# Ledger of designs, part 129: peptides against a protein of PDB entry 2YKT

Target 1, 231 residues: chain A of PDB entry 2YKT
Amino acid sequence: SRSEEMHRLTENVYKTIMEQFNPSLRNFIAMGKNYEKALAGVTYAAKGYFDALVKMGELASESQGSKELGDVLFQMAEVHRQIQNQLEEMLKSFHNELLTQLEQKVELDSRYLSAALKKYQTEQRSKGDALDKCQAELKKLRKKSQGSKNPQKYSDKELQYIDAISNKQGELENYVSDGYKTALTEERRRFCFLVEKQCAVAKNSAAYHSKGKELLAQKLPLWQQACADPS

## One batch from the design tools (peptide; made by RFdiffusion4, then SolubleMPNN)

Design b2_p16_3_s3 (from b2_p16_3, 6 letters changed)
Fold by OpenDDE base, seed 5:
Structure b2_p16_3_s3 (fold): chain B 231 residues (1-231), chain A 16 residues (1-16)
Amino acid sequence: as target 1 above (231 residues)
Amino acid sequence: SSVEKMMEEIKKEVLE
């Protein structure tokens, strides 16, 4: 029936969220944590590299003929430090604005969705059972009427059951329809939340990239000229 | 089908 098909669709939305979306979101969070860890590792490794670069700058500064190159090497290390600071800010945002918030949501969602689905199923079944009962009673009444010497005795009662069936059918269809709308809204809300949080992270990431580009673009011409213009 | 039409109507209301 129309109501049964819509009911199955409604249940499938909830099941898709619970069995596909939420597990996939957990995996997404896990991959995000791995990515964060790797970037933190890059930060640490980069510190060692640029500390070593500073040491080379110190040696240049102590030299007789390469003193100015010491300043260049120090500037290179300093620009990297500034870029790294921006990366750390981006990582904090990535952690706090995306991963933590998604983790909190997905952790609570299983209980919520289970309860919501159960509530829907219980009420849907209740309405369905009431309809089935009324249909069964009408069928019994019609059988009684066919075997009766006075069928007119049951005519008013038959009309009452027909009206009741019509009303209950309409109520069931409306309830299931509303249930489907609710389920779709729940699904959309979860995707929208993910998109919005990812957008926030993207903005912060853009700031990191812009700062890096700006700093390097400003200094790179100077550094490239350093060997050509001994002082 | 009647169900498909109803589904499309609901999708428009919720997702558009």
Scores: peptide ipSAE 0.019, ipTM 0.517, DockQ to the pose 0.044
Fold by OpenDDE base, seed 2:
Structure b2_p16_3_s3 (fold): chain B 231 residues (1-231), chain A 16 residues (1-16)
Amino acid sequence: as target 1 above (231 residues)
Amino acid sequence: SSVEKMMEEIKKEVLE
């Protein structure tokens, strides 16, 4: 029936969220944590590298013929420091605004969805059972009427059952339809939440890349000319 | 089918 098919569709939406979306989201979060860890590792390793560069700059500054190159090397290290600071800010945002929030949501969602589905199923079944009961009673009444010497005695009651069945059928169809809308809305809001959080990450990432590009573009010409004009 | 039509209508209402 129409209602049964819609019911199956509704259940399938909930099932898809619980069995496909949520596990995939957990994996996404895990991959995000791995990515964060790797980037943190890069930051740490980079610090050592550029600290060593500063040391080279110090040696240049102490030299007789390469003093000006010391400043260049210091500038290179400083630009890197600024870029890395921006990266760290991005990582904090990535952690706090995406990973943590998604993790909190997904941890709570399994229980929520299970309860929501159960509630829907219970009410759907209740309405279905009530409909079936009325249909069964009508069938019994018709059998009695056919065997009776006075079938007209049951005519009013038959009409009442027909009306009741019609009303219950309509109610069931509406309930299942609304259930399907609700399920689709639940699915959509989860994707929207993910998109919104990813947008925040994208903004922070853009800021990081922009800052790095700007700093390097500003200084690189100066650094490239440093060896051409000894002081 | 009638069901398919109904599904499409519901999708439009929810997703648009």
Scores: peptide ipSAE 0.020, ipTM 0.522, DockQ to the pose 0.043
Fold by OpenDDE base, seed 3:
Structure b2_p16_3_s3 (fold): chain B 231 residues (1-231), chain A 16 residues (1-16)
Amino acid sequence: as target 1 above (231 residues)
Amino acid sequence: SSVEKMMEEIKKEVLE
């Protein structure tokens, strides 16, 4: 029936969230944590590299013929430090604004969705059982009427059951329809939350990239010219 | 089907 099919679809939405979306989201969070750790590792390794570059700058500054190149090497290391600081800020945002918030929500969601589905199922079943009962009573009444010497005695009761069945059928259909809308809204809300949090991370990432681009664009022409000028 | 049509209408209402 229409109501049965809609009921099945409603349950499938809840099941998809619980069995597909939430596990996938947990995996996404885990992959995000791995990515964060790797980027932190890059930052640490980069510090060692540019500290070594500073050491080369010190040697240049102590030389007779390459003193000005020491300043260039120091500037290169300083620009890197500023870029890395921006990366660290981006990583903090990535952790706090995306990973932590998603993790908190996904842990609470299983219980919430289970309760919501159970509530829906209980009420749907209750309405269905009430409908079935009315249909069964009508059938019994019709059998009694057929065996009776006075069938007209049951006519009013028959009409009452027909009306009750019609009303209960309509109520069940409306309930299941609303249930489906609710389920779809729950699913959409979860995807929207993910998209919104990812947008926030993207904005912070853009700031990091812009800062790096600006700093390098400002200094790179100067650095490129450094070796053309004799000391 | 009538059910499919109803489903599409609900999707439009909820998702658009």
Scores: peptide ipSAE 0.019, ipTM 0.517, DockQ to the pose 0.043
Fold by OpenDDE base, seed 1:
Structure b2_p16_3_s3 (fold): chain B 231 residues (1-231), chain A 16 residues (1-16)
Amino acid sequence: as target 1 above (231 residues)
Amino acid sequence: SSVEKMMEEIKKEVLE
């Protein structure tokens, strides 16, 4: 029937969230944590590299003919420090605004969805069983009427069952329809939350890239001229 | 089918 088919679709939505979306989201969070760790590693490795660059700048400053190049090398290291500070801010946001929040929600969601599905199934079954019972009683009544010497005796009761069946059928169809809408809304809400959190990450990432571009664009022309104009 | 039509109507209402 139409209601049975829609019921199966509703259950499949919940099943897809529980068995496909949530496990995939947990994996996404795990991959995010791995990515965060790698970026933290980059920050640490970069510190060592630019500390070594500062040492080269110190040697230039101690020289007789290359003192001004020491300042250039120091500026290069300082610009990198500022870029790395911006990266650390981005990473903090990535952790606190994306990973932590997704992790908190996905852990609670399994229990919530299981309870929601169970509630829906219980109520759907209750309405279905009540409908089936009325249909069965009508069938029994009609059999009695056909074998009776006075069929008119059962006419009023037959009409009552027909009306009850019609009402219960309508209620079941509406309940299952609303259930399907609710399930689709629950699924959409989860995807929307993910998209919104990724938008925040994208915004913070853009700020990091913009800061780096700005600092380098400002200083690079000066650094390029340093060797051509000794002083 | 009647079911397919109903599904499409629900999808439009919820997702669009």
Scores: peptide ipSAE 0.020, ipTM 0.529, DockQ to the pose 0.041

Design b2_p16_3_s4 (from b2_p16_3, 7 letters changed)
Fold by OpenDDE base, seed 5:
Structure b2_p16_3_s4 (fold): chain B 231 residues (1-231), chain A 16 residues (1-16)
Amino acid sequence: as target 1 above (231 residues)
Amino acid sequence: SSVEKMMEEIREEVLA
């Protein structure tokens, strides 16, 4: 029936969230933590590289013929420091505004969804059983009427069951329909939350990239000319 | 089908 098909679809939405979405979200969080760790590792490794570059700048500053190149090398290291600060801010946001918040929600969601599904199933079954019972009673009444010498005595009761069946059918259909809307809303809410949190990360990432681009674009022409004309 | 139409209407309402 129409109500049975919609009921199955409703259950499938809840099952998809619990069995597909939530596990995938947990994996997403795990991959995010790996990415964060890798970026932290890059930060550490880069520090060593640019510290070594500073050392080369010191040597240039102590030379007789390459002093101005020392300043260039120091500027390169300083720009890196500023870019690194922006990266650290981005990572902080990535951790606090995306990973932590997603982890908090996904951890509690399984219990919530299970309870919501069970509540829906219980009420759906209750309404379905009541409808089935009423239909069965009508069938019994009709059998009695067919075997009776006075079928007219059952007419009023038959009409009452027909009306009751119609009402219960409508109630069941409405309940299942509302249940499906609720389930889809729950699913959409979870995707929207992910999108919104990822947008926050994207804004911070954009700030990091913009700052890096700005600093390098400003200084790179100066650095490129440093060897062409000794100052 | 009637069911498919009804389901589509519900989806549109939720996603609007």
Scores: peptide ipSAE 0.017, ipTM 0.543, DockQ to the pose 0.044
Fold by OpenDDE base, seed 2:
Structure b2_p16_3_s4 (fold): chain B 231 residues (1-231), chain A 16 residues (1-16)
Amino acid sequence: as target 1 above (231 residues)
Amino acid sequence: SSVEKMMEEIREEVLA
């Protein structure tokens, strides 16, 4: 029946969220944490590299013939520092605005969805059972009427059951329909949340890349010319 | 089918 099919679809939405979406989201979070860790590792390694570059700059500054190149090397290290600071800010956002929040949501969601589905199923079954009962009673009444010497005696009651069945059928259909809409909105809400949080990360990432590009573009011509201009 | 049409309408309402 229409109501049965819609009921099945409703349950499938909840099932998909619980068995596909949420596990996938957990994996997404895990992959994000791995990515974060790797970037943190890059940050640390880069610090060592550019600290060593600063040391080279110090040596240049102490030299008689390469003193000006010391400043160039220091500038290179400084630009790196600024870029790295921006990266760290991006990582903080990545952690706090995406990973942490998604993790909090997904941890709570299993219980929530289970309860929501259970509630829906319970009420759906209740309405279904009530409908079945009325249908059964009508059937019994019709049997009695057929065996009676006065079938007209049961006519009014038959009409009452028919009306009751119609009403209960309508209620069941409406309930299942609303349930399906609710389930779909729950699913959409979760995807929207993910998209919104990812947008925040994207903005911070864009800022990081923009800052790096700007700083390097500004200084690189100067650095490239440094060896051609002895002090 | 009638059922399919109804389901599509519901989807459209939710996604609108």
Scores: peptide ipSAE 0.021, ipTM 0.560, DockQ to the pose 0.042
Fold by OpenDDE base, seed 3:
Structure b2_p16_3_s4 (fold): chain B 231 residues (1-231), chain A 16 residues (1-16)
Amino acid sequence: as target 1 above (231 residues)
Amino acid sequence: SSVEKMMEEIREEVLA
């Protein structure tokens, strides 16, 4: 029947969220933490590299003929420091605004979805059982009427059961239909939340890249000219 | 089918 098919679809939506979406989201969070850790590692390694560059700048500054190149090397290291500071700010936001919030939600969702599905199933079954009962009673009544010398005495009751069955069938169909809409809405809400959080990450990432590009573009011509322009 | 059409209508309503 239409109601039975819709019921199966509704249950499948909940099952998909619980068995596919949520586990995948947990994995996504784990991969995000790994990515964050790797970027922190890059930051640490970069610091060592540019600290060594500063040391080369100090040597240039101590020389008699290359003092101006010392300043260039210091500027290169300083620009990198500023870029790394921007990256750290982005990572902080990535952790606090994306990973932490997703983790909190996915942990709470298991109990919520289980309860929601159970409630839906219980009510669906209750309505189905009530419908089946009315159908069974109508069948019994019709059997009695067929064996009676006065079938007309059962006509009013028969009409009442027919009306009750029609109403209960309609209620069941509406309930299952609403259940399907609710399930789809729950699924969409979860994807929307993920998309919104990823948009925030994208904005922060764009700011980081823009700042880096700006700083390097500003200084690079100066650095490129340093060797050709002795002071 | 009639069921498929109904499901599509519900989907569109939720996505709108």
Scores: peptide ipSAE 0.018, ipTM 0.543, DockQ to the pose 0.042
Fold by OpenDDE base, seed 4:
Structure b2_p16_3_s4 (fold): chain B 231 residues (1-231), chain A 16 residues (1-16)
Amino acid sequence: as target 1 above (231 residues)
Amino acid sequence: SSVEKMMEEIREEVLA
């Protein structure tokens, strides 16, 4: 029936969230943590490299013939420091605004969705059972009327059951329809939450990339001419 | 089918 098909679809939405979306989200969080760790590692390694570059700049500054190149090397290290600071800010946002919040949500969601599905199933079954009961009673009444010498005696009751069945069928269909809408809303809400949190991270990432680009674009021409134009 | 049509209508409503 139409209501049965809609009911199956509704249940499938909940099952998809619980069995596909949430496990995938947990994996996404795990991969995010790995990515965060790797980026932290890059930051640490980069610090060592550019600290060593500063040392080379110090040596240049102590020389008689390459003093101006010391400033260039210091500038290179300083620009890197500023870029890395932006990266660290992005990583903080990545951790606090995406990973932590997603982790908190996914841990609570299994119990919530299970309860929501159970509630829907219980009420759907209740309405279905009530409909089935009315249909069964009508069938019994029709059998009784068919075997009676006075079928007209049961005509009013038959009409009442027909009306009741029609009403209960409509109620069941409406309930299942609303249930499907609710389930789809739950699914959409979860995807929207993910998208919104990822957007926040993307904004911070954009700031990091923009700052790096502008700093390097501003300084690179100066650095490139440093050896060709000694002071 | 009539069910598919109804489902599509509900989907559109949720996505609107």
Scores: peptide ipSAE 0.017, ipTM 0.523, DockQ to the pose 0.045; fails the geometry check

Design b2_p16_4_s1 (from b2_p16_4, 8 letters changed)
Fold by OpenDDE base, seed 4:
Structure b2_p16_4_s1 (fold): chain B 231 residues (1-231), chain A 16 residues (1-16)
Amino acid sequence: as target 1 above (231 residues)
Amino acid sequence: MLSLEEMEQRTAEFEA
């Protein structure tokens, strides 16, 4: 029946979220954490490199013939520091606004979806069973009426069952239909959340890249001329 | 979009 088909579809949506989406999301979070760790490692290693560059700048500043190049090297390190600060802000957002929130939601969602599906199944079954019972009773009544010398005795009861069946059928169909819409909405909401959080990360990433580009574009020409103009 | 608090509340409703 239409209601049975829609019921199956509804269950399949919940199952898809629970068995495919949520596990995949957990994996996504894990991969995100790995990526974050790698980026943190890069930033730490970069700090060591540019700290060493500062040391070279100090030596230049102490030299007789390369003193002005010390300032250049210090500027290079300072620009790196500024870029690094922007990267740290991006990573903070990545962790706090995406990974942490997704992790919290996916954990909570397992319980939520299980309970939601169970509730839906229970209510759907209850309505279905009630309908089946009425249909069975009507069938029994009709059999009794056909074998009776006074079929009119059962006419009122027959009408009552017919009305009850009609009402219960409509109620079941509406319930299942609403259930399906709800399930689809729940699925869409989860994808939308992921997209929205990823957009926030993208904005912060863009800021990092823009800041780096701007700073380097401003300073690099000056640094390139430093050796051509011996003082 | 549902907050964590809203999801918790709904979960409680389903489990009640």
Scores: peptide ipSAE 0.018, ipTM 0.585, DockQ to the pose 0.843; fails the geometry check
Fold by OpenDDE base, seed 2:
Structure b2_p16_4_s1 (fold): chain B 231 residues (1-231), chain A 16 residues (1-16)
Amino acid sequence: as target 1 above (231 residues)
Amino acid sequence: MLSLEEMEQRTAEFEA
């Protein structure tokens, strides 16, 4: 029946969220943590590299003929420091605004969805059972009427059962239909949440890239001329 | 969109 089909569709939505979406989201979070760790590793390694560059700048500053190149090397290291600080801010946001929130959400979602599905199933079954009971009673009544010497005695009651069945059928159909819409909304909400959090990450990433580009673009011409300048 | 708090609340309601 239409109601039964819609019921199956509804259950399948919940099942898809619980068995496909949520596990995939957990994997996404895990991959995000791996990415974060790798970037943190880059940060650490870069610090060592540019600290060593500073040392080269110090040596230049102590030299008789390359003193000005020391400042250039210091500037290179400083620009890197600023870029790296921006990266760290991005990573902090990535962790706090995306990973943590998604993790918290997915941890709670299993119980939530299970409870929601159970509630839906319980009510759907209750309505279905009530309908079945009413149909069964009508069938019994009709059998009694057929065997009776006065079938008209049961006519009013038959009409009452017919009306009750119609009402219960309609109620069940509406409930299942609403349930399906609700389930789809739950699914959409989860994707929307992911998109919104990823947008925040994208904004932070854009800021990082912009800052780096600006700083390097500003200084690079100066650095490129440093060796051509008189000592 | 449901907040974490809203999810917890609804879960509790469903489990009651």
Scores: peptide ipSAE 0.211, ipTM 0.853, DockQ to the pose 0.872
Fold by OpenDDE base, seed 1:
Structure b2_p16_4_s1 (fold): chain B 231 residues (1-231), chain A 16 residues (1-16)
Amino acid sequence: as target 1 above (231 residues)
Amino acid sequence: MLSLEEMEQRTAEFEA
């Protein structure tokens, strides 16, 4: 029946969230943590590299013929330090605004969805059983009427059952239909949350890249001229 | 969009 089909669809939405979406989201969070760790590693490695560059700048500053190049090398190291600081800020936002919030939601969601599905199933079954009971009683009544010498005795009761069946059928159909819409809304909300949090990450990433581009574009022409015009 | 608090509250309501 239409009601039975809609019921199956509703249950499948909840099942898909619990068995497909939530496990995949947990994996996404795990991969995000791995990515965060790798980027933190980049920050540490970069520090060592640019500290070594500063050492080269010190040697230039101590030379007789390359003293001004020491300042250039120091500036190069400083610009990259500023870029790295921006990366650290981005990572903090990545952790606090995406990973932590997703982790909190996915852990709560398992219990929420299980309870929501159970409540829906219980109420759906209750309405279905009540309908089935009325249908069964009508069938019994009709059987009695068919074998009776006075079928008119049962006519009023038959009409009452027909009316009750119609009302209960409509109620069940509406309940299941609303349940399906609710389930789809729950699914959509979860995807929307992921999209919104990922948009925040994208904005932070854009800020990081913009800062790097700005700083390098400002200084690079100066650095390129340093060797052509010795002091 | 449901807040964490709203999800917890609804969970409690469903379990009651």
Scores: peptide ipSAE 0.025, ipTM 0.633, DockQ to the pose 0.871
Fold by OpenDDE base, seed 3:
Structure b2_p16_4_s1 (fold): chain B 231 residues (1-231), chain A 16 residues (1-16)
Amino acid sequence: as target 1 above (231 residues)
Amino acid sequence: MLSLEEMEQRTAEFEA
């Protein structure tokens, strides 16, 4: 029946969220944590490299003929420090605003969806059982009427059951239809939340890249000229 | 979009 098909579709939406979306989201969070760790590793390695560059700058500053190149090397290290600070701010936001919030939501969502599905199933079954009962009673009444010498005695009761069946059928169909719409809305809400959080990540990433580009673009011409200029 | 607080509240309602 149409109602049975719609019921199946509704249950499948909840099952898809619980069995596909939420596990995939947990994996996404895990991959995010891994990515954060890797970026922290890059930060550490970069610090070592530029600290070594500073040491080369110190040596240049102590020389008679390369003193100005010492300043250039220090500036290179300083620009890196500023870029790194911007990266750290991005990572902080990535952790606090994306990963932590997603982790909290996915854990709560498992309980929520289980309870929501159970409630829907219970109410759907209740309405279905009530409909079946009325249909069974009507069938019994019709059997009695066919065997009776006075079938008109049961006509009013038959009409009452027919009306009740019609009303209950309509109520069941509406409930299942609303249930399906609700389930689809729940699914969409979860994807929208993910998209919005990822947009925040994208904005922070853009800010990081922009700051780095600006700093390097400003200084690079100066650095490139340093070896050509007489001391 | 539901806040964490709203999700907690709804969860409690469904579990009751």
Scores: peptide ipSAE 0.021, ipTM 0.618, DockQ to the pose 0.781

